# Peptides against a protein of PDB entry 3V4O, part 190

Target 1, 234 residues: chain A of PDB entry 3V4O
Amino acid sequence: DQPLAKDKVALLIGNMNYREHPKLKAPLVDVYELTNLLRQLDFKVVSLLDLTEYEMRNAVDEFLLLLDKGVYGLLYYAGHGYENFGNSFMVPVDAPNPYRSENCLCVQNILKLMQEKETGLNVFLLDMCRKRNDYDDTIPILDALKVTANIVFGYATCQGAEAFEIQHSGLANGIFMKFLKDRLLEDKKITVLLDEVAEDMGKCHLTKGKQALEIRSSLSEKRALTDPIQGTEY

## One batch from the design tools (peptide; made by RFdiffusion4, then SolubleMPNN)

Design b2_p27_2_s2 (from b2_p27_2 with E1S E2K E7K E16L R27K)
Fold by OpenDDE base, seed 4:
Structure b2_p27_2_s2 (fold): chain B 234 residues (1-234), chain A 27 residues (1-27)
Amino acid sequence: as target 1 above (234 residues)
Amino acid sequence: SKELEEKIEKIYEEALKLPPEEALQAK
């Protein structure tokens, strides 16, 4: 049977103009490109740029309000980030230098809240570095996640590694988005789709040995971003 | 919102006019 989504909602965050950290350029383009693609997939997309901690938290809260049973939720983030003890942290533009977990948004916490909404699919696309933040020695205590078997993480890079953006001829594009955008509209299980993106990235001479896509998933159903919304013609 | 998306599009168009140096930059 064709899987159906109750609805499809995406929150896209691109942080570039950091106050106390190096500025980025690619998130603008990446968010724009992904927005257009997800809209073609009938996602309700909220795209935001250069969010402070307060704004990011509010955006996530609003995003969560749109989630409900059977809804496909997708969170995309492009910006500075780090990973400590398996927890991913998105860095707001007003984060201090150095930043700590208390200044950032923990993706796993968001996942927990998404699970409470009984979503049909939870997709995280994290285009950020995953290096350890040595200035943050906090060990977050996270609540146990539910076993929902509907979770997909697409990390732009592997654990402990950096994610890169390409700046060429006035255009900046994240490496992850460079390859993701070519396949995102394909009618394939999301994990399969991402696996193909990983292969494409692996063939790139620029990222060989530097950046590799990591897929972490617990997805027991053949869910695709192309899945039609319930009540619509398909 | 549609308004926000339109604003982003405008910013995007302006950004494309910028001539940054060619480089790989770590995020």
Scores: peptide ipSAE 0.308, ipTM 0.700, DockQ to the pose 0.280
Fold by OpenDDE base, seed 3:
Structure b2_p27_2_s2 (fold): chain B 234 residues (1-234), chain A 27 residues (1-27)
Amino acid sequence: as target 1 above (234 residues)
Amino acid sequence: SKELEEKIEKIYEEALKLPPEEALQAK
């Protein structure tokens, strides 16, 4: 009755040193911490920092090549971003100012491609702002998603809001990662786990009224990041 | 990338030695 993963693969991207936008600091630490945790969960993890548009697209392509039927795929992004018409856009470090959708990577497009791989679980952890980009008036036409019931979005903040990082004299940590790292190793359904993280964040006086975790899921099975890989003993 | 991971680890370790100063910055 225990759900099994054929394999577990994660792509972590942290963009900080933007050329035409304010620089960030937290993605460095956040990617590092998440990498260590996911490795403990037997994920194959690729962690990359400060990617140009070209490099980000290549990284996603390589990530997709590792996905197959029954594979757990996790995409984590920390950096600048925006959300227009329900679509999330990750901003490369070489994006112009202002940036538009053609300069960025659309998460929902990546999800579409992941669904074609017949993955067992698709988890997106997006540690970026979700404010509308007023300089981008493009309405994306996306292909309809399949009904796979294996999708989980963890947004670091709610729709139309900002995500924050805490800076401690050169050391910075994202608010989302600050709470996520405490529970990520728990053997719980991923949506339940994230819900508990949301409650923890809600108790933080620093972000009350400013940042709240949003979970958007279509997950019909009790899938957890701790699920064992098929053919292995745990 | 193992090389990048090693760099991150070194930077992280060095950063932890810095004096604390808390400030919130929007992404």
Scores: peptide ipSAE 0.308, ipTM 0.718, DockQ to the pose 0.280
Fold by OpenDDE base, seed 1:
Structure b2_p27_2_s2 (fold): chain B 234 residues (1-234), chain A 27 residues (1-27)
Amino acid sequence: as target 1 above (234 residues)
Amino acid sequence: SKELEEKIEKIYEEALKLPPEEALQAK
């Protein structure tokens, strides 16, 4: 009855030092904290900071190579981003101003590629703004997704809204990560876990009415980040 | 990757030494 993962692989990207856009601070700490937590969950974690477009694409390609049938894949991104027509775009540090979709990485495209690997679980944690990019009117024609019922999106904020970071003592933390880290190790279905995070975030007076966690999922099985890896004794 | 992880850890440790300044900044 206990779901098993063939393996667990995570790619964490934090972009802060943008060349043509405002610099961020929280991704550094957020990536660090999440790395430590995911390693406790026996994830193989690759954490990268301040990636150019070329580097981001390479990192994603390498990440995809580690995915296979039954593998749990988790992609975390903290940085600038936007959402047009339901498509999420991660902005590399060398993106021009203004940036367009051709300069960015489309999350839904990555998801499509992950589905081709027949993964057991696909989790996206996107700690970025979701405002529309008015300078990009391109409507990308994406390949149709398969019905795999193993997809979970955790958006740090609502559609059309901004995500925030708290700068404290020179240390900045994303609001999303602040609450996510408290629940991440819990042995619960990932959607249930994120729902609890959403409730916790909702109690934060700093971002009340400004930022709320959105969960978008198609998950028909009780999959948890704590699920054991097949072949391991515990 | 390992080198980068070590760098991140070092930067994090240094950041912890910074004085507290609270601000909410949009990404």
Scores: peptide ipSAE 0.316, ipTM 0.706, DockQ to the pose 0.273; fails the geometry check
Fold by OpenDDE base, seed 5:
Structure b2_p27_2_s2 (fold): chain B 234 residues (1-234), chain A 27 residues (1-27)
Amino acid sequence: as target 1 above (234 residues)
Amino acid sequence: SKELEEKIEKIYEEALKLPPEEALQAK
């Protein structure tokens, strides 16, 4: 049977104007375009730019309040980030230099909380670097994740690698969004969709050998972003 | 908008003409 979503909710965060770190440009365009696309897919979308730690935590809390059993949840982040010991950290714009985990938001913690809501699908699209932060040696102790088989991570780059955006004075996409936006509306299983994006991005001369999309998933059902919302006729 | 998309695409195409180290910045 065709899977149905109780609802579809997305939180999009783009951090650009960092106080103590290099400024970025692509998140503005990327968040804007992704917002438009997800709304076409009937997602309830909250899009936010340049969030402080406090604001990011509040945004995540509000996002979680919209999640419930069977709800599709999507978190997109574009900005500075790092990955330590398999944990992904999103960096707020007011993070100190150097930043540590206590200054950042751990994606895996968010996933844990999403699982507690018994969501129908958890999608994370992380357009950030995944290099180790040598200034943070803390190993977060996370609660064990449940086996929900409804998790999809789309990393803009490989573990230990960097993600890139176009260096230009004008408006431009990041590399990840450049290719993601062309396929996002396709009615395909999300992992299949991302796999095709990976192939498209793999043809990019600019990032060949430097950035590659990584898909990490535990998805036992055919779930797509195009899945209809329960009780709604289209 | 279509105009915006065209501008974005143009920038991408221009970036392709440059060495990656000049065309890209790491996040």
Scores: peptide ipSAE 0.446, ipTM 0.893, DockQ to the pose 0.803

Design b2_p27_2_s3 (from b2_p27_2, 10 letters changed)
Fold by OpenDDE base, seed 3:
Structure b2_p27_2_s3 (fold): chain B 234 residues (1-234), chain A 27 residues (1-27)
Amino acid sequence: as target 1 above (234 residues)
Amino acid sequence: MEELKKKEEELYKEAEKLPAEEALQAY
């Protein structure tokens, strides 16, 4: 009755030191904290900072090589990003100004490739803005997704909105990570867990009316990040 | 880790005293 993962693998990317765009601060601490939490959940975690387009594509390729049937895959991204026509784009640190889709990594394309691996669970945690990029009028033609019913998106903010970090005296933390870290270790279905995070974030007076967590899921099984790895005793 | 946690607690404590416009930076 208890769902099992064949393995659990996470890729965490935090982009801060952009060449042609405003520098960020929070991704450094957020990636660090999330790394420690996911390791407590027995994830194999690869954490990378300040990736160029080439390095990001390579990191995703290496991540995909670790995925297989029944493996739980988690992708976390913190940095600049945008959303055009329902497609999410992660911006590398060497992206030009303005950036376009050909300079960025499309999350939905990564999802397509993850589905081909027959994973047990695909989780995307996207801590980036979701505003439209008016400098990119390209409508990407994406391959049709399979019906796998094992997909969860946790967006740090709503469509067309911004994600924020809290800053004071040179320190910064992401709003999304602030609330996520308090519940991430709970033994709950991942969509239920994220829903509780959404409620906690909704009580924050600082971001009320500015940032709200959005959950997009097709998850037909009670999968949790706490699910044990097959062949291991806990 | 304990030192970082303390710094974070201080960060939020002080930020809550500020207007949201001064405490928040968009990604």
Scores: peptide ipSAE 0.430, ipTM 0.855, DockQ to the pose 0.669
Fold by OpenDDE base, seed 5:
Structure b2_p27_2_s3 (fold): chain B 234 residues (1-234), chain A 27 residues (1-27)
Amino acid sequence: as target 1 above (234 residues)
Amino acid sequence: MEELKKKEEELYKEAEKLPAEEALQAY
């Protein structure tokens, strides 16, 4: 009765060098750290930095081609973002100022496409702000999601709040990844793991009252990032 | 890796000494 993954595939995107928005630093370190950890968990990892809208859309399309029935899919994003009407938008490096939904990638649209692949698990780790974009009142017309009970969102921050990195001249993870990396290899249900990360991050005095991890899940089975791939000898 | 972790902890400790507006960059 042990859960088996047909395969495990991850797409990691870190956007830092924005043309019309403040530059970031942590996504470089965060993508690097997460890549190393997920590879230890036998994920096939595609890691990309500083993607334009066109490049982001292509990366997502290629990622979706690797998904199939029973495959574990993980999408990580670090960069600028916003949330309007419950929809999360990832901002490409070439997005205008102000950006609108037509310039960005909607995470819920990606989820819909992942569900069509009949994946075994869908994990979203979104290290971005979740503030409303007042310059975009467009309500996306999204197809209804299926009831698959295999979805986990790990938001670096709560609804309407910001996600942060520390300002420094060196190399450091962002707030979310600083705590996530310490537990990611644990053999635990992914929602339990993220709950522990939330508690650890809650002890951070820097972001107390400003940033809090939110877990949104519909996961009816015990699934972990450590779950073995079917056909592999352990 | 341990050295990088130690350096990171030092950076976070230094950041804690500053006002949040100076210590943090929002995404």
Scores: peptide ipSAE 0.530, ipTM 0.912, DockQ to the pose 0.846
Fold by OpenDDE base, seed 1:
Structure b2_p27_2_s3 (fold): chain B 234 residues (1-234), chain A 27 residues (1-27)
Amino acid sequence: as target 1 above (234 residues)
Amino acid sequence: MEELKKKEEELYKEAEKLPAEEALQAY
């Protein structure tokens, strides 16, 4: 049987205007493009730009309130970030320099909370760097995740590497979104879709040997972003 | 949307002509 979503909800965050870190440009365009695409896929989309730590935490809390049993949840983030000990940290625009885990939002903590909602699918699209933050040696104390077999991470880059945008004066997507947007509407299992995006990105000469898409999945069922919402299609 | 895509492709082509350090901004 074709899987049905009870609902489909997405939170998109693009951080650009950092106070103590280099400013970015692509997140504006990326959030805009992704918003339009996800709406075509019948997602309820909340899109936010340039969030402080407080605002990011509130946005995540509000996002979680929209999640329930069988709901598809998607979190997209574009901005500065880092990865320590397998944990991904999103950097708010008001983060100090250097930033530490206490100043940032841990994606795995969000995942835990999503699992508590008994969601049907959890998708994370993380358009940020995954380099180690040498200024933070704190090991996050996280509770064990449940075995839900419905988690998909699409990392814009591989472990220990950086994600990029091009230097320009105009409007352009970041590297990850440039390729993702061309395939996002395809009716395919999400991991298959991301694999195709990875191959497309692999052909980009600008970032060859510097940025590569990584897929981390425990998804044991065929789930797609195109899956219909329950009550709309059988 | 199509016009934006064309403009984006032009920007990427221009970026390819530059050293990576000048063409790219890391997140």
Scores: peptide ipSAE 0.532, ipTM 0.912, DockQ to the pose 0.831
Fold by OpenDDE base, seed 2:
Structure b2_p27_2_s3 (fold): chain B 234 residues (1-234), chain A 27 residues (1-27)
Amino acid sequence: as target 1 above (234 residues)
Amino acid sequence: MEELKKKEEELYKEAEKLPAEEALQAY
């Protein structure tokens, strides 16, 4: 039986114009491209650029309000980030240098809150670096996650590595989105889809040995971004 | 769409000719 979504909601955040960190370019194009694709998949999409900590927290809160039992939730982030102790941190544009976890949004905390909503699917597409932030030695106190078996992380890069965009890119996507966009509309289990994206990205000579897609999932059902919304006829 | 994709591919091809430190910006 094909899984159905009660609804499909996505929050896309692209941070580029950092105050205290290098400016980026690709997130603008990436968010735009992904917005168009997800809308074709009948996602309700909220796309935001250059969010402060306060704005990011508010956006996440509003996103969570749209989630409910059986709803597919997708969070995409493109920008600066880091990973400490298995926790992914999205860096707001007003984050200090150096930033700490208290200045950033922890993705795993968002996941916890999504689980409380009894979502049908939780997808995180994290187009950010995953290097250890040595300036932050705080250990996040996170509650244990529930066993919901509906979680997929698509990391643009592997643990301890960086995610990239090309310099002087004009209207070019970042590395991750360049390959993701070509397969995103495919009717495949999301983990299978991402695996194919990983292979495609692996053929990129620019980032060979520098960036590799990592999939982390607990997904016990064949759920796809193409899954129809309940009550809709196709 | 096809034209934009072609332009993107050209940009990536040009980037491949450069040292990685010049071709890539890390997030």
Scores: peptide ipSAE 0.524, ipTM 0.906, DockQ to the pose 0.866

Design b2_p27_2_s4 (from b2_p27_2, 9 letters changed)
Fold by OpenDDE base, seed 2:
Structure b2_p27_2_s4 (fold): chain B 234 residues (1-234), chain A 27 residues (1-27)
Amino acid sequence: as target 1 above (234 residues)
Amino acid sequence: DEEKKKLEEEIYKEAEKLPAEEALQAR
C-alpha cells in the first residue's frame, strides 16, 4: 500500500552569520542544495538564512500553519546547535555567548506542535552539533509526546559529538549534506534512506571518528519523501 | 554539474591533507 501525503511542506533554515559565535559558510549551499532537491520531490519549500530568535520563531509558526492532517512536514536546520537532556536546540544568529535554552529553539517543542497538526510524517534533519551546553543547566519541561509513529530524526552527528563543514569553503556542502544530497531523491523509506547516507558518510576519511549520522525514528509506515501527494498522479 | 562535482571533490581532497582543526569547522 503506497502511503500518500496530503501535502508536503519543508522549512529550511541556515544560520551562518552569528553575532557572538563563529561564522559558518556551508549552510548557504546546504540550504540551496536541499531546496532544489525537495522541490523536485514536490515539497513546498521555505528557505531562510541567518535568522534571529524572533525570526526563527516566526518562521516556525508560519511553517506550522501550513501543516495539517496527513501533511508531510520536514524541518532542516544548519547552524550552531547543542543538545541537553535529549533536547535539541537550534541557535539563532543573535544568540548571546554563552547561549541558553531560552535563547534557542527547542526542536522537541516544534515536534509537539507538529503532532497537534496530525501530520502524516515529521522529519527533522538537524545539521548541527549535539554537544552538551555546560552553560545551561535548565531542564526543559516538555509535555509528553503522542504516539504518532511518524517521526524521523536525522542527526548529522551522534550524541555529544560535533557536526562539521569544511573551513574556508563557500562551495562545498557540509559533511552531512554532502552525502544526503546523493540519496535524497531515492524512493525508499526515509529511515532506510538515512541509514544508507550514514554508511556513505562513515566512509568519509575527513570526519572518520569525529562525526557519525544518527537516526532516531518511530516510523511505523513505509513513508518516503517521494510519496505522492493525495489527488495527484505521477 | 560535473565540473562542480569535481571541484567539490577536490575541495574535500585538499581538506583531508590538513589537520582536522584546520580543515573542519564545527557547527
Scores: peptide ipSAE 0.588, ipTM 0.932, DockQ to the pose 0.898; fails the geometry check
Fold by OpenDDE base, seed 5:
Structure b2_p27_2_s4 (fold): chain B 234 residues (1-234), chain A 27 residues (1-27)
Amino acid sequence: as target 1 above (234 residues)
Amino acid sequence: DEEKKKLEEEIYKEAEKLPAEEALQAR
């Protein structure tokens, strides 16, 4: 009764060189690290850096084309972001200042489209802030989500809070990826794995009281990133 | 890579010596 994935596909986006917003450094290292780990887990990985709105939308569209019934889909994003009314928005590098929802990609819209593909597992790892954008009061009209019981959100931070990276001349992972990378290869249910990462990150003195990992899931089956792909022998 | 890991740990240790507002960049 071991769960099988028809395929495993991941899209990793790291935005750093913003035109109208503060530049970041760690997404490069974060995407690189996660790419190497997911490939060891037999994911087909597309890794992209510094995407414009147009490029991000195209990347998501191409990613969705790789999804199908029983496929494990993972979306990782590192960059600027915000959360309004429970909706998460990823900010492209060419977003204006201030940015609005029409300039950004809504994660929940992507989730809906993933559900239409009847994926086996949907994992979102959002390494961005979750503060409200006061310059955008638009409430997105989203279609109702299906009850698929196969969704996992790993937020780098809790609602209304910020996600951080270190300001240093040297290259280092962001806070979330620093701890995630140490456990990602473990053969555990994804929610259990993330819970352990949350505990590890909770010991970080740098972000104590400022950043906390949040897990939001509706996962009724034991699913792991280590689950084998159907038709493969190990 | 052990060298990379060591360097990263040093960066984090240095950051811990600074105020959070100076050591951290919000995303």
Scores: peptide ipSAE 0.584, ipTM 0.929, DockQ to the pose 0.873; fails the geometry check
Fold by OpenDDE base, seed 1:
Structure b2_p27_2_s4 (fold): chain B 234 residues (1-234), chain A 27 residues (1-27)
Amino acid sequence: as target 1 above (234 residues)
Amino acid sequence: DEEKKKLEEEIYKEAEKLPAEEALQAR
């Protein structure tokens, strides 16, 4: 039996123009490319750029309102980020220097809220660094996640490592999106698709030994971004 | 679209000629 989605919804965030941190360029192109691809896959896509903490939190709240039982949810983030104690933090453009967890959005918190919506699939594509933030020693007190067996993380880089974009005046995708965009439309299980992207990215001489795609998945069913949306029988 | 792709590939090729510290920006 082919799996069906009640709906497919994606939130894409690209942060570039940081006030107190190095500016980025590629998130604009990354969000653009991914938007076009996901729309071809019949996702309802909300794409936003250069969000403050307040705006990011609002965007996530609105995104969650679009989720419901059986809905496929996808969150993509391109920008500055860090990882402490297995928790991923997205950095808003107005974050102070140094930033702490209270200034950032915790991805695992978003995941918890998505689980409460009884989504059919939860995909996180995190195109950010995963280095430890030495200025934040706070241990997040988070409730345990439910066992939903429908979670997929695609990290642009491995634990403790950095994710990169090319420092060039011209427009180009970040390293992760460069390879992801070539396979995203393939009708394959999402974890298989990401594994192929990982192999492709692994051939990139520019980032060898510095960046590697990591997949974290509890997905126990065959689910693909190409899965059709369930229609009305009447 | 094809021109865009070609330009992107050229950018990557140019970047490969530089030290990583100069060619890459960490996110």
Scores: peptide ipSAE 0.578, ipTM 0.927, DockQ to the pose 0.881; fails the geometry check
Fold by OpenDDE base, seed 3:
Structure b2_p27_2_s4 (fold): chain B 234 residues (1-234), chain A 27 residues (1-27)
Amino acid sequence: as target 1 above (234 residues)
Amino acid sequence: DEEKKKLEEEIYKEAEKLPAEEALQAR
């Protein structure tokens, strides 16, 4: 009855050195920490920093090529971002000011492509703001998603709110990763794990009333990041 | 890496002493 993954693949992106926007610092240590943890969980991890639009699109394309039936796919993003009409947009380092949807990568479009691969699990960890971008008035027309019941979104913050890191610190993790890293190796259903992280983050005095973890999922099976890879012994 | 952990905790403690607008950077 133990769920099995055909393989486990993760793409981690940390954008910090923006050309036309405020620079960040924590994505470096966040990506580093998460890389080490996911490798302990036997994920094949590709970690990239400071990607242009072109590089981000290529990275996503390459990531999708590694996905197949039954594969666990995890996408983590730390950087600037926004959410318009329920659609999440990751901002490349070379995005103009102001940026618009055509300059950014839409997460829901990536999800659609992942569904076509018949993956066993799709996990998105979005460590970015979810405020509306008033400079982008476009309403994207997205393709309808399939009913795959294998989707988990872990948002670092709630709708319309901001995700934070400590100012002027290149050593401390962002708020989301600070709490996620303590529980990520636990053998629990991924939604249960994230719920516990949400409770831990809720006790943080720094971001109380400012940042709250949100879980959005359609997961009908007890899938965990600790699930063994099919054909392997642990 | 206990020393690293201690240093991180100190950073957070110091941040708590500051106004939120000075302590936190929005992504």
Scores: peptide ipSAE 0.591, ipTM 0.932, DockQ to the pose 0.895; fails the geometry check

